# Designs tried in a protein design run: peptides against a protein of PDB entry 5ONS. Part 127

Target 1, 181 residues: chain A of PDB entry 5ONS
Amino acid sequence: MFKKFDEKENVSNCIQLKTSVIKGIKNQLIEQFPGIEPWLNQIMPKKDPVKIVRCHEHIEILTVNGELLFFRQREGPFYPTLRLLHKYPFILPHQQVDKGAIKFVLSGANIMCPGLTSPGAKLYPAAVDTIVAIMAEGKQHALCVGVMKMSAEDIEKVNKGIGIENIHYLNDGLWHMKTYK

## One batch from the design tools (peptide; made by RFdiffusion4, then SolubleMPNN)

Design b2_p24_2_s3 (from b2_p24_2, 11 letters changed)
Fold by OpenDDE base, seed 5:
Structure b2_p24_2_s3 (fold): chain B 181 residues (1-181), chain A 24 residues (1-24)
Amino acid sequence: as target 1 above (181 residues)
Amino acid sequence: SEEEALKEAEELAKEGEEEKKKAE
């Protein structure tokens, strides 16, 4: 989603949200990520304005105090940014890729099944379309946010093709954006 | 800490780029 993204070229505008809209978004976030509920007031304090950065290709980034928290495309599901996920790693279920897959993930490539089934990888139960945090062998923090294109069961069984779609990865355009005020 | 997370992330990104260049 952000492989060719540049803040200067791909950001259209930024709007401050009304209280009612913020409440709706918070409810949606809780529905998507139930575990976030106790933390949501810390992540999005009531006293702080919430903004949406509108980008090209119908991408929207939810921000508070300049911090990039979540993003979505075409009013689809919200994804946490890696920066938020590093602070709150429990927001997403995890999958772990082997050491050899890291360079490909960080190039924006989709995660192939062998990278999830090989020694050093850890594959956890997950259904198709589940948003997941991609962990790297030997590392503590996520390097990618992805979407399961196959179930964990099918990844193990078929062990060929795209297992997880790469949505957001370290050093992509969103990562480099850092903040937006 | 957040700082440690960012540090690891930056290191991982750097390592990934280096490995990619070696593989090319």
Scores: peptide ipSAE 0.260, ipTM 0.781, DockQ to the pose 0.066
Fold by OpenDDE base, seed 1:
Structure b2_p24_2_s3 (fold): chain B 181 residues (1-181), chain A 24 residues (1-24)
Amino acid sequence: as target 1 above (181 residues)
Amino acid sequence: SEEEALKEAEELAKEGEEEKKKAE
């Protein structure tokens, strides 16, 4: 989603959200990520304005005090930014790729099944379309946010093709934004 | 810590870029 993304070229505008809209978004976030509920007031304090950075290709980035929290495309599901996920790693279920897959993930490539079934990888139960944090063998923090294109069961059985779609990865255009006010 | 997370992330990103360049 952000492989060719540049803040200067791809950001259109920034709007401050109304209270009712914020409430709706918070409810959606809790629905998508139940584990976030106890932390949501810390992540999005009631006293702080919530903004959406509107980008090209119908991308929206949810921000509080300049911190990039979540993003979505075409009013689809919200994804946490890697920066938020590093602070709250439990927001998403995890999958771990082997060392050999890291360089490809960080180039924006989708995660192939062998990179999830090989020694050094860890594959956890997950259904198709589940948003997941991609962990790297030997590392403690996520390198990518992805979406399961196959169930974990099918990844193990078939062990061929795209297992997880790469949505957001370290050093992509979103990562380089850091903050936006 | 947040600082450690950022440090590891930056290191991982750097390592990934270096490995990608070597592989091509």
Scores: peptide ipSAE 0.261, ipTM 0.779, DockQ to the pose 0.066
Fold by OpenDDE base, seed 3:
Structure b2_p24_2_s3 (fold): chain B 181 residues (1-181), chain A 24 residues (1-24)
Amino acid sequence: as target 1 above (181 residues)
Amino acid sequence: SEEEALKEAEELAKEGEEEKKKAE
């Protein structure tokens, strides 16, 4: 989603959200990520304005005090940014890729099944379309946010093709954006 | 290269750890 993203070229505008809209978004976030509820007031304090940065390709980034928190495309599900996920690693279920897959993930490549079933990888139960944090063998922080294109069960059984779609990864355009005020 | 990617990931992970500490 952000492989060729550049803040200067791909950001269209930024709008401040009304209270009612913020409430709706918070409810949606809790629905998507139930574990975030106790932390939501810390992540999105009531006293702080919430903004949406509108980007090309129908991408919207939710921000508070310049911090990039979540993003979505075409009013689809929200994804946490890696920066938020590093602070709150429990927001998403995890999958771990082997060491050899790291370079490909960091190039924006989708995660193939063998990278999730090989020694050094750890595959946890997850249904198709689940948003997941991609961990790397021997690393403590997520390097990618992805979407399961196959269930964990099918990844193990078929072990061929795209297991997880790469949505956001370290050093992509969103990562380099850092903040937006 | 793979080595460069790993180093980059480690550097970025360090940044992530610093941010995590701020959130604790």
Scores: peptide ipSAE 0.157, ipTM 0.763, DockQ to the pose 0.206
Fold by OpenDDE base, seed 4:
Structure b2_p24_2_s3 (fold): chain B 181 residues (1-181), chain A 24 residues (1-24)
Amino acid sequence: as target 1 above (181 residues)
Amino acid sequence: SEEEALKEAEELAKEGEEEKKKAE
């Protein structure tokens, strides 16, 4: 989603959200990520305005005090930014890729099934379309946010093709954006 | 901590780029 993203070229505008819209978004976030509920007031304090950075390709980034928190495309599901996920690693269920897959993930490649079933990888139960944090063998922080394109069960059985779609990864355009005020 | 996370992220990114270059 952000492989060719550049803040200067791809940001269109920024809007401040109304209270009612913020409430709706918070409810959606809790629905998507139940574990975030106790932390949501810390992540999105009531006193702080919430903004949407509108980007090209129908991308929207949710921000508070310049911090990039979540993003979505075409009014789809919200994804946490890696920066937020590093602070709150429990927001997403995890999957772990082996060491050999790291370079490909960091190039924006989708995660192939063998990279999730090989020694050094860890595959946890997850349904198709689940948003997941991609962990790297031997590392403590996520290198990618992805979406299960197959269930964990099917990844193990089929072990061929795209297991997880790469949505956001370290050193992509969103990562380099850092903040927006 | 956030600082540790950023440090590891930078290291991981660097390692990944280096490995990619070696594979090319």
Scores: peptide ipSAE 0.299, ipTM 0.796, DockQ to the pose 0.034

Design b2_p24_2_s4 (from b2_p24_2, 10 letters changed)
Fold by OpenDDE base, seed 4:
Structure b2_p24_2_s4 (fold): chain B 181 residues (1-181), chain A 24 residues (1-24)
Amino acid sequence: as target 1 above (181 residues)
Amino acid sequence: SLEEALEEADKLAEEGKKEEEKAK
């Protein structure tokens, strides 16, 4: 989603959200990520305005105090930014790729099934369309936010093709945006 | 670079830990 993303070229505008809209978004975030509920007041303090940075390709980035927290495309599900995820790694369920897959993940490539079933990888139960944090063998921090394109069960059985779609990865355009005030 | 990104991730992770400690 952000392989060719550049703040200067792809950001259109920034708007402040109304209280009612913020409440709706918070409820949606809790629904998507139940584990975030106890932390949501810290992540999105009531006293702080919530902004949406509108970008090309129907991308919207949710920000508070300049921090990029979540993003979505075409009013789809919200994804946490890697920067938020690194602070709160429990927001997403994890999957782990092997060492060999690291360079491909960091190039924006989708995660192929063998990279999730090979030695060094760890595949945990997850349904299709689940948003996941992509961990890597020997790394402490998530390298990527992805979406399961196959269930974990199917990844193990089929073991061929795209297992997880790469949505946001370290050093992509969103990562380099850092803050927006 | 990856190294630089991971260093930033380390800082973010430490901030997260501090937030957790503060909440307890």
Scores: peptide ipSAE 0.470, ipTM 0.899, DockQ to the pose 0.913
Fold by OpenDDE base, seed 1:
Structure b2_p24_2_s4 (fold): chain B 181 residues (1-181), chain A 24 residues (1-24)
Amino acid sequence: as target 1 above (181 residues)
Amino acid sequence: SLEEALEEADKLAEEGKKEEEKAK
């Protein structure tokens, strides 16, 4: 989603959200990420304005105090930014790729099944369309936010093709935004 | 570089831990 993304070229505008909209978004976030509920007031304090950075290709980035928290495209599901995920690594279920897959993940490539079934990988139960944090063998922090294109069961069974779609990865265009005020 | 990104990730993780401790 952000392989060719540049803040200067791809950001259109920034708007401050109304209270009612914020409440709706918070509820959606809790539905998508139940584990975030106890932390949501810390992540999005009531006293702080919530903004949406509108980007090209119908991308919206949710921000508080300049921190990029979540993003979505075409009013689809919200994804956490890697920066938020690194602070709260438990908000997404994890999948772990082997060492060999790291360079491909960081190039924006989708995660292939063999990279999730190899000895250095760890595959956890997950349904299709589940948003997941992509961990890597020997690394402490998520390298990527992805979406399951196959269930964990099917990844293990078929072990061929795209297992997880790469949505946001370290050093992509979104990562380099860092903050936006 | 990846190293630089991981260093930033380390800082973010540390910040997150501090925030969690404050919330307890």
Scores: peptide ipSAE 0.472, ipTM 0.899, DockQ to the pose 0.951
Fold by OpenDDE base, seed 3:
Structure b2_p24_2_s4 (fold): chain B 181 residues (1-181), chain A 24 residues (1-24)
Amino acid sequence: as target 1 above (181 residues)
Amino acid sequence: SLEEALEEADKLAEEGKKEEEKAK
């Protein structure tokens, strides 16, 4: 989603959200990520304005005090930014790729099934379309936010093709935005 | 660079831990 993303070229505008819209978004975030509920007031304090950065290709980024928190495309599900995920690693279920897959993940490549079933990888139960944090063998922090294109069960069974779609990864265009005010 | 990104990730993780401690 952000492989060819540049803040200067791909950001259209920024709007401040109304209280009612913010409430709706918070509810949606809790529905998507139940574990975030106790932390949501800390992540999005009531006193702080919430903004949406509108980008090309129907991408919207949710920001508070310049921090990029979540993003979505075409009003689909919200994804946490890696920067938020690094602060709150438990927001997403994890999958771990092997050492060999790291280079490809950081190039924006989708995660192939063998990278999730090989030695050094750790595959945890997850349904198709689940948003997951991509961990890596020997790394402490998530390298990528992805979406399961196959269930964990099918990845193990078939062990061929795209297991997880790469949505947002370290050093992509979104990562390099850092802040937006 | 990847190293710089990981250093930033370390800082973010530390911030997260501090926030968790405050919430306890």
Scores: peptide ipSAE 0.471, ipTM 0.900, DockQ to the pose 0.929
Fold by OpenDDE base, seed 2:
Structure b2_p24_2_s4 (fold): chain B 181 residues (1-181), chain A 24 residues (1-24)
Amino acid sequence: as target 1 above (181 residues)
Amino acid sequence: SLEEALEEADKLAEEGKKEEEKAK
Protein backbone atom coordinates (compact mmCIF):
# COMPACT_ATOMS: atom_id res chain seq x y z
CA MET B 1 0.00 0.00 0.00
CA PHE B 2 2.86 2.38 0.77
CA LYS B 3 5.67 1.05 -1.39
CA LYS B 4 5.67 4.16 -3.55
CA PHE B 5 4.12 6.45 -0.99
CA ASP B 6 5.60 9.86 -0.41
CA GLU B 7 4.19 12.32 2.09
CA LYS B 8 4.80 15.34 -0.09
CA GLU B 9 3.26 13.81 -3.16
CA ASN B 10 0.54 11.57 -1.83
CA VAL B 11 -1.03 13.52 1.03
CA SER B 12 -4.03 15.53 -0.07
CA ASN B 13 -5.30 17.16 3.08
CA CYS B 14 -5.89 16.77 6.78
CA ILE B 15 -9.18 17.17 8.58
CA GLN B 16 -10.15 17.24 12.20
CA LEU B 17 -12.90 14.82 13.06
CA LYS B 18 -16.08 15.57 14.90
CA THR B 19 -16.67 13.95 18.25
CA SER B 20 -19.40 11.73 16.89
CA VAL B 21 -17.17 10.47 14.13
CA ILE B 22 -14.39 9.78 16.59
CA LYS B 23 -16.75 7.76 18.72
CA GLY B 24 -17.76 5.71 15.74
CA ILE B 25 -14.17 5.07 14.81
CA LYS B 26 -13.30 4.05 18.35
CA ASN B 27 -16.14 1.57 18.35
CA GLN B 28 -14.97 0.19 15.06
CA LEU B 29 -11.45 -0.17 16.37
CA ILE B 30 -12.68 -2.04 19.41
CA GLU B 31 -14.70 -4.32 17.19
CA GLN B 32 -11.69 -5.06 15.03
CA PHE B 33 -9.20 -5.21 17.87
CA PRO B 34 -10.94 -6.11 21.13
CA GLY B 35 -7.68 -6.11 23.03
CA ILE B 36 -7.18 -2.43 22.34
CA GLU B 37 -10.16 -1.30 24.39
CA PRO B 38 -8.29 -0.81 27.66
CA TRP B 39 -5.66 1.20 25.86
CA LEU B 40 -7.80 3.28 23.58
CA ASN B 41 -8.08 6.22 25.94
CA GLN B 42 -4.32 6.29 26.18
CA ILE B 43 -3.85 5.99 22.45
CA MET B 44 -6.63 8.45 21.69
CA PRO B 45 -7.09 10.69 24.71
CA LYS B 46 -10.46 12.42 24.89
CA LYS B 47 -8.84 15.81 25.22
CA ASP B 48 -6.85 15.46 22.03
CA PRO B 49 -8.26 16.09 18.59
CA VAL B 50 -8.31 13.22 16.16
CA LYS B 51 -7.37 13.96 12.60
CA ILE B 52 -7.57 12.12 9.33
CA VAL B 53 -4.80 12.59 6.85
CA ARG B 54 -6.32 11.99 3.46
CA CYS B 55 -4.00 10.51 0.92
CA HIS B 56 -4.14 9.41 -2.66
CA GLU B 57 -5.61 6.03 -3.53
CA HIS B 58 -8.34 6.56 -0.96
CA ILE B 59 -5.96 6.06 1.94
CA GLU B 60 -6.83 7.66 5.25
CA ILE B 61 -4.47 7.86 8.20
CA LEU B 62 -5.84 8.40 11.68
CA THR B 63 -3.62 10.67 13.74
CA VAL B 64 -3.54 12.07 17.25
CA ASN B 65 -1.02 14.74 18.20
CA GLY B 66 0.81 14.06 15.01
CA GLU B 67 1.23 10.37 15.71
CA LEU B 68 0.12 8.06 12.96
CA LEU B 69 -2.05 5.44 14.59
CA PHE B 70 -4.21 3.61 12.09
CA PHE B 71 -4.87 3.68 8.40
CA ARG B 72 -7.48 2.35 6.04
CA GLN B 73 -8.22 2.29 2.35
CA ARG B 74 -11.59 2.84 0.74
CA GLU B 75 -13.33 2.72 4.09
CA GLY B 76 -12.12 -0.80 4.62
CA PRO B 77 -10.75 -2.18 7.85
CA PHE B 78 -8.35 -0.20 9.94
CA TYR B 79 -4.74 -1.29 10.16
CA PRO B 80 -2.40 -0.20 12.91
CA THR B 81 0.76 1.53 11.87
CA LEU B 82 3.95 -0.29 12.67
CA ARG B 83 4.89 2.53 14.99
CA LEU B 84 1.75 2.00 17.01
CA LEU B 85 2.11 -1.75 16.80
CA HIS B 86 5.64 -1.57 18.15
CA LYS B 87 4.25 0.25 21.14
CA TYR B 88 1.29 -2.10 21.49
CA PRO B 89 2.41 -5.38 19.96
CA PHE B 90 -0.65 -7.25 21.18
CA ILE B 91 -3.03 -5.32 18.94
CA LEU B 92 -2.65 -7.91 16.22
CA PRO B 93 -2.21 -11.64 16.18
CA HIS B 94 1.24 -12.65 15.08
CA GLN B 95 2.75 -14.73 12.34
CA GLN B 96 6.46 -15.38 12.07
CA VAL B 97 8.50 -15.71 8.92
CA ASP B 98 11.91 -17.30 8.72
CA LYS B 99 15.11 -15.28 8.49
CA GLY B 100 15.31 -15.72 4.77
CA ALA B 101 11.99 -14.00 4.24
CA ILE B 102 13.00 -10.78 5.98
CA LYS B 103 14.63 -9.14 3.00
CA PHE B 104 11.64 -9.88 0.81
CA VAL B 105 9.13 -8.60 3.33
CA LEU B 106 11.13 -5.41 3.67
CA SER B 107 11.03 -4.99 -0.07
CA GLY B 108 7.26 -5.03 0.06
CA ALA B 109 6.81 -8.57 -1.17
CA ASN B 110 3.86 -10.65 -0.14
CA ILE B 111 4.59 -13.52 2.19
CA MET B 112 4.54 -16.80 0.37
CA CYS B 113 3.35 -19.94 2.07
CA PRO B 114 6.76 -21.61 2.26
CA GLY B 115 8.03 -18.66 4.26
CA LEU B 116 5.42 -19.46 6.89
CA THR B 117 5.88 -23.23 6.98
CA SER B 118 9.66 -23.46 6.83
CA PRO B 119 11.94 -24.06 9.78
CA GLY B 120 12.26 -20.87 11.75
CA ALA B 121 8.78 -19.72 10.85
CA LYS B 122 5.82 -19.95 13.19
CA LEU B 123 2.33 -20.19 11.83
CA TYR B 124 -0.52 -19.56 14.22
CA PRO B 125 -4.20 -20.25 13.64
CA ALA B 126 -5.83 -17.44 11.71
CA ALA B 127 -8.70 -17.08 9.29
CA VAL B 128 -8.64 -15.48 5.88
CA ASP B 129 -8.71 -11.68 5.98
CA THR B 130 -7.26 -11.53 9.48
CA ILE B 131 -4.93 -8.60 9.91
CA VAL B 132 -1.69 -9.86 11.38
CA ALA B 133 1.66 -8.66 12.59
CA ILE B 134 4.52 -10.23 10.71
CA MET B 135 7.32 -11.18 13.01
CA ALA B 136 10.65 -12.60 12.00
CA GLU B 137 12.84 -15.36 13.29
CA GLY B 138 15.37 -13.89 15.66
CA LYS B 139 13.63 -10.53 15.83
CA GLN B 140 11.47 -9.17 18.59
CA HIS B 141 9.47 -6.55 16.74
CA ALA B 142 7.06 -6.62 13.86
CA LEU B 143 8.50 -5.80 10.48
CA CYS B 144 5.21 -5.80 8.63
CA VAL B 145 1.45 -5.53 8.91
CA GLY B 146 -0.29 -7.99 6.65
CA VAL B 147 -3.56 -9.67 5.82
CA MET B 148 -4.10 -13.39 5.69
CA LYS B 149 -4.98 -14.35 2.14
CA MET B 150 -5.24 -17.97 3.12
CA SER B 151 -6.15 -19.51 6.43
CA ALA B 152 -3.31 -20.88 8.48
CA GLU B 153 -4.72 -24.32 7.85
CA ASP B 154 -4.70 -23.84 4.11
CA ILE B 155 -1.22 -22.37 4.18
CA GLU B 156 0.02 -25.56 5.76
CA LYS B 157 -2.01 -27.77 3.47
CA VAL B 158 -1.46 -26.05 0.15
CA ASN B 159 1.91 -24.51 0.97
CA LYS B 160 2.13 -22.50 -2.23
CA GLY B 161 1.06 -19.07 -3.34
CA ILE B 162 0.47 -15.94 -1.33
CA GLY B 163 -0.22 -16.69 2.29
CA ILE B 164 -0.18 -13.14 3.60
CA GLU B 165 -0.50 -9.88 1.72
CA ASN B 166 2.06 -7.27 2.68
CA ILE B 167 0.21 -4.07 3.55
CA HIS B 168 2.69 -1.99 5.52
CA TYR B 169 6.34 -2.73 6.22
CA LEU B 170 9.38 -1.16 7.81
CA ASN B 171 10.98 1.49 5.65
CA ASP B 172 7.97 1.97 3.40
CA GLY B 173 6.47 5.37 2.70
CA LEU B 174 4.23 5.32 5.74
CA TRP B 175 7.12 4.38 7.98
CA HIS B 176 9.11 7.33 6.70
CA MET B 177 6.24 9.70 7.27
CA LYS B 178 6.80 9.28 11.03
CA THR B 179 4.54 12.13 12.15
CA TYR B 180 2.05 14.53 10.65
CA LYS B 181 0.80 17.68 12.38
CA SER A 1 10.87 -1.16 25.44
CA LEU A 2 9.71 1.17 22.74
CA GLU A 3 13.21 2.55 22.40
CA GLU A 4 14.59 -0.90 21.84
CA ALA A 5 11.87 -1.62 19.35
CA LEU A 6 12.65 1.48 17.37
CA GLU A 7 16.32 0.68 17.37
CA GLU A 8 15.65 -2.77 16.05
CA ALA A 9 13.16 -1.44 13.58
CA ASP A 10 15.70 1.04 12.32
CA LYS A 11 18.18 -1.72 11.76
CA LEU A 12 15.64 -3.77 9.92
CA ALA A 13 14.67 -0.80 7.84
CA GLU A 14 18.26 -0.26 6.86
CA GLU A 15 18.60 -3.86 5.85
CA GLY A 16 15.47 -3.58 3.80
CA LYS A 17 16.72 -0.51 2.03
CA LYS A 18 19.93 -2.24 1.10
CA GLU A 19 18.08 -5.21 -0.26
CA GLU A 20 15.76 -3.01 -2.26
CA GLU A 21 18.70 -1.25 -3.80
CA LYS A 22 20.21 -4.55 -4.77
CA ALA A 23 16.99 -5.62 -6.39
CA LYS A 24 16.92 -2.55 -8.62
Scores: peptide ipSAE 0.140, ipTM 0.663, DockQ to the pose 0.066

Design b2_p24_3_s1 (from b2_p24_3, 8 letters changed)
Fold by OpenDDE base, seed 2:
Structure b2_p24_3_s1 (fold): chain B 181 residues (1-181), chain A 24 residues (1-24)
Amino acid sequence: as target 1 above (181 residues)
Amino acid sequence: SAEEEAEELAKEGEKEIKEALEKK
């Protein structure tokens, strides 16, 4: 989503959301990520305005105090930014790729099944379309946010093709935004 | 820190990518 993303070229505008809209978004976030509920007031304090950074390709980034929290495309599901995920790693279920897969993930490549079934990888139960944090063997923090394109069960059984779609990864255009005020 | 690890990982990955491309 952000492989060729540049803040200067791909950001259109930024709008401040109304309270009612914020409430709706918070409810959506809780629905998607039930574990975030106790932390939501910390992540999105009531006193702080919530903004949407509108980008090209129908991308919207939810921000509070300049921090990039979540993003979505075409009013689809919200994804946490890696920066938020690093602070709250429990927001997403995890999958782990082996060391050899790291360079491909960081190039924006989708995660192939063998990279999830090989020694050094860890595959956890997850259904298709589940948003997941991609961990790397030997690393503590997620390097990628992805979407399961196959169930964990099918990844093990079929063990070929795209297991997880790469949505957001370290060193992509979103990562480099850092903040937006 | 998370940021430090991320930056290190990104640098390592970039290096590996470049090396892989050069070997083609």
Scores: peptide ipSAE 0.294, ipTM 0.801, DockQ to the pose 0.043
Fold by OpenDDE base, seed 5:
Formats: C-alpha cells, sequence, structure tokens
Structure b2_p24_3_s1 (fold): chain B 181 residues (1-181), chain A 24 residues (1-24)
C-alpha cells in the first residue's frame, strides 16, 4: 500500500474530526480489535483532536497529536501503523517469518508460504483476511502489517503461493512519514 | 526505547536489502 508512497506527493489534505465521528471510529476500532478497548483512551485521549490525513488511492490515516495511529483504504478495515503496533504489540495476532524472509518482507514482497513453515518461522492459527503482525526470527518488533491470504491451516498444507499479503512494512512510505502535524 | 529498537531493526533491514541487491 505504501511501497511508492511519499508524504509530499501522496497526501491531499487533513481534516479534524467531529466528536460524533470520533466516537464512531472508536467503536469500529474496538470491534476490529477488542483488546484495544482498555487502551483506547490512552491512544486517543478525549482532550486531543483526532485528524484524518487523506491520501491518494483513497488512503486515510488516523492521527492524534501528529502520531499516525491507524490507516485504511476505501473505507475498509483499519490497520494499525507499525509505530503504534510497536507500542501496543497485542493489537494484532502474530505470525513469524524466518530470518531469510526479512529482506523480502522489507522490500514489500508478499510473504510466501515457505517463509511461514520453515525452521525459524512460527505459524499460528488464523483465518483468511485476518490482519496480522509479521514478526521475524530473532526480532522483537513487527516488521510488517499483513493480511492472511490463506488460512494458517492451508499455508501448512499447501505450502505454496502467497500466504500473507504485505500491507505496511518497515521503511515503506508510511514508516518514513513518522508524524503529521 | 521501543521506538529506538524499531528504528534499529529498520536500519538493519535496509542494510540487508542493499547487500542482497549488490550480490545479484
Amino acid sequence: as target 1 above (181 residues)
Amino acid sequence: SAEEEAEELAKEGEKEIKEALEKK
């Protein structure tokens, strides 16, 4: 989603949200990520304005105090930014790729099944379309936010093709954006 | 900090990618 993303070229505008809209978004976030509920007031304090940065290709980034929290495309599901995920790693279920897959993930490549079934990888139960944090062997912080294109079961059985779609990864355009005030 | 560790990971990854590209 952000492989060729540049803040200067791909951001169109920024809007401040009304209280009612913020409440709706918070409810949606809790629905998507139930475990976030106790932390939501810390992540999005009531006293702080919530903004949406509108980008090309119908991408929207939710921000508070300049911090990039979540993003979505075409009003689809929200994804946490890696920066938020690093602070709250429990927001997403995890999958772990082997060390050899790291360079490919960080190049924006989709995660192939062998990278999830090989020694050093850890594959956890997950259904198709589940948003997941991609961890790596020997690393503590997520490399990538992805979407399961196959179930964990099918990844193990078939062990060919794209297991997880790469949505957001370290050193992509969103990562480099850092803040937006 | 978590942010510092993440930045380090990002830098390491970038280095690995660069090295891999140079070997091709």
Scores: peptide ipSAE 0.141, ipTM 0.709, DockQ to the pose 0.082
Fold by OpenDDE base, seed 1:
Structure b2_p24_3_s1 (fold): chain B 181 residues (1-181), chain A 24 residues (1-24)
Amino acid sequence: as target 1 above (181 residues)
Amino acid sequence: SAEEEAEELAKEGEKEIKEALEKK
């Protein structure tokens, strides 16, 4: 989603959200990520304004105090940014790729099944379309946010083709934004 | 820190990508 993304070229505008809209978004976030509920007031304090950075390709980034929290495209599901996910790693279920897959993930490539079934990988139960944090062998923090294109069961059984779609990864255009006020 | 590890991982990945591209 952000492989060719540049803040200077791809950001259109930034708007501050109304209270009612914020409440709706918070409810959606809790529905998508039940584990976030106890932390939501810390992530999005009531006293702080919530903004949406509108980008090209119908991308919206949710921000509080300049911190990039979540993003979505075409009013689809919200994805946490890697920066938020690093602070709250439990927001997403995890999948782990082997060390050899790291360079491909960080080039924006989709994650192939063998990279999830190898000895250095760890594959956890997950259904198709589940948003997941991609971990790497020997690393503590996620390097990518992805979407399951096959169930974990099918990834193990078939072990061929795209297992997880790469949505957001370290060093992509979103990562380089860092903050936006 | 989490951010420091992330930046390190990003740098390592970038180096590996660069090396892979140079080999071909």
Scores: peptide ipSAE 0.248, ipTM 0.772, DockQ to the pose 0.063
Fold by OpenDDE base, seed 3:
Structure b2_p24_3_s1 (fold): chain B 181 residues (1-181), chain A 24 residues (1-24)
Amino acid sequence: as target 1 above (181 residues)
Amino acid sequence: SAEEEAEELAKEGEKEIKEALEKK
């Protein structure tokens, strides 16, 4: 989603959200990520304005005090940014890729099944279309946010093709934004 | 810190990507 993303070229505008819209978004976030509910007031304090950074290709980034929290495309599901996920790693279920897959993930490539079934990888139960945090063998923090294109069960059985779609990864355009005020 | 690890991992990844491209 952000492989060819540049803040200067791809950001269109920034809008401060009304209270009613913020409430709706918070409810949606809780629905998507039930475990976030106790932390949501810390992540999005009521006293702080919430903004949407509108980008090309119908990408929207939710921000509070300049911090990039969540993003979505075409009003689809919200994804946490890696920066938020590093603070709250429990927001997403995890999958771990082997060492060999790391460089490909960080180039924006989708995660192939063998990178999830090989020694050094850890594949946890997850249904297709689940948003997941991609962990790297030997590392403590996520390097990528992805979407399961196959169930964990099918990844193990078929072990061919794209297991997880790469949505957001370290060093992509979103990562390099860092903040937006 | 999380940010430091992320930056290190990113740098390592960039290095590996460059090396992989050079070996092709």
Scores: peptide ipSAE 0.341, ipTM 0.819, DockQ to the pose 0.062

Design b2_p24_3_s2 (from b2_p24_3, 10 letters changed)
Fold by OpenDDE base, seed 2:
Structure b2_p24_3_s2 (fold): chain B 181 residues (1-181), chain A 24 residues (1-24)
Amino acid sequence: as target 1 above (181 residues)
Amino acid sequence: SSEEEAEKLAKEGEEEIKEYLEKL
């Protein structure tokens, strides 16, 4: 989603959200990520304005105090930014790729099934379309936010093709955006 | 505090990126 993203070229505008819209978004976030509920007032304090940075390709980034928190495309599901996920690693279920997959993930490549079934990988139960944090063997922080394109069960059984779609990865255009005030 | 812990994790993430980039 952000492989060729540049803030200067791909940001269209920024809008401040009305309270009613914020409430709706918060409810959606809790629905998507139930574990975030106790933290939502910390992540999105009531006193702080919530903004949407509108980008090309129908990408919207939810921001508070300039921090990029979540993003979505075409009013689809929200994804946490890696920066937020690093602060709150429990927001997403995890999958782990082996060391060899790191360079490919960081190039924006989708995660192939063998990278999730290899000895250095760890595959946890997850359904298709689950948003997941991609961890790497021997690393502590997520390197990617992805979406399961196959169930964990099918990844193990089929063990070929795209297991997880790469949505946002370390050192992509969103990562480099850092803040937007 | 939980906020301090979150910020700590964020900083650690920034440091770890260097290690990731070494694999490119």
Scores: peptide ipSAE 0.448, ipTM 0.909, DockQ to the pose 0.135
Fold by OpenDDE base, seed 5:
Structure b2_p24_3_s2 (fold): chain B 181 residues (1-181), chain A 24 residues (1-24)
Amino acid sequence: as target 1 above (181 residues)
Amino acid sequence: SSEEEAEKLAKEGEEEIKEYLEKL
């Protein structure tokens, strides 16, 4: 989603949200990520304005005090940014890739099944279309946010093809935005 | 505090990216 993304070229505008819209978004976030509910007032304090940065290709980024929190495309599900996910690693279920997969993930490549089934990887139960945090062997912080294209069960059985779609990864265009006020 | 812990994790993440980039 952000492989060729540049803030200067791909941001269209920024809008401040009304209270009613913010309430709706918070409810949606709790629905998508039930574990976030106790933390949502810390992540999105009531006193702070919430903004949406509108980008090309129907990408929207939710921000508070310049921090990029969540993003979505074409009014689909919200994804946490890696920066938010590093602060709150429990927002997403995890999958772990082996050391060999790291360089490919950080090039924006989708995660192939062998990178999830090989020694050093850890594959946890997850259904297709689940948004997941991609961890790496021997590392503590997520390097990627992805979407399961196969169930964990099918990844193990088939063990070929795209297991997880790479949505957002370290050092991509979204990572480089850092803040937007 | 939980906020301090979150900021600590964020800083650790910023440091760990250097190690990731060395693997490219």
Scores: peptide ipSAE 0.408, ipTM 0.893, DockQ to the pose 0.117
Fold by OpenDDE base, seed 3:
Structure b2_p24_3_s2 (fold): chain B 181 residues (1-181), chain A 24 residues (1-24)
Amino acid sequence: as target 1 above (181 residues)
Amino acid sequence: SSEEEAEKLAKEGEEEIKEYLEKL
């Protein structure tokens, strides 16, 4: 989603949200990520304005005090930014790729099944279309946010093709944006 | 505080990116 993203070229505008819209978004976030509920007040304090940065290709980034929290495309599901996910690693279920897959993930490549079934990888139960944090062998922080394109069960059985779609990865255009005020 | 812990994790994540980039 952000492989060719640049803040200067791809941001269209920024809007401040009404309180009613913010409430709706918070409810949606709790529905998508139930574990976030106890933390939502410190992530999105009521006293702080919530903004949406509108980007090309129908990308929207939810921000509070300049911090990039979540993003979505075409009003689809919200994804946490890697910066938020590093602070709250429990927001997403995890999958772990082997050391050999790291360079490919960081190039924006989709994660192939063998990178999830090899020694050093850890594949946890997950259904198709589940948003997941991609961890790397021997590392503590997520390097990528992805979407399961196959179930964990099918990844193990078929072990061929795209297991997880790469949505957002370390050092992509969104990562480099850092803040937006 | 929980906020301070979250900020610590964020900083640790930003430092760990250096280790990821070494794999390129």
Scores: peptide ipSAE 0.425, ipTM 0.901, DockQ to the pose 0.117
Fold by OpenDDE base, seed 1:
Structure b2_p24_3_s2 (fold): chain B 181 residues (1-181), chain A 24 residues (1-24)
Amino acid sequence: as target 1 above (181 residues)
Amino acid sequence: SSEEEAEKLAKEGEEEIKEYLEKL
């Protein structure tokens, strides 16, 4: 989503959200990520304005105090930014790739099944279309946010093709954006 | 505090990216 993203070229505008819209978004976030509920007042304090940064390709980035929290495309599901996910690693279920897959993930490549079934990888139960944090062998912080394109069971059985779609990865255009006020 | 822990994790994430990039 952000392989060729540049803040200067791809941001269109920024809007401050109405209270009712913020409430709706918070409810959506809790629905998508139940574990975030106790933390939502810390992540999105009631006193702080919530903004949407509108980008090209129908990308929207939810921000509070300049911090990039979540993003979505075409009003689809919200994804946490890696920066938020590093602060709250429990927001997403995890999958772990082996060390050999790291370079490919950081090039924006989708995660192939063998990178999730090999020694050094850890594959956890997850349904297709689940948004997941991609961890790496020997690392503590997520390097990618992805979407399961196969169930964990099917990844193990089939063990070929795209297991997880790469949505956002370390050192992509969104990562480099850091903050937006 | 929980906020301090979150900021610590954020900082650790910024440091760990260096390790990722060094292996590319």
Scores: peptide ipSAE 0.382, ipTM 0.889, DockQ to the pose 0.117

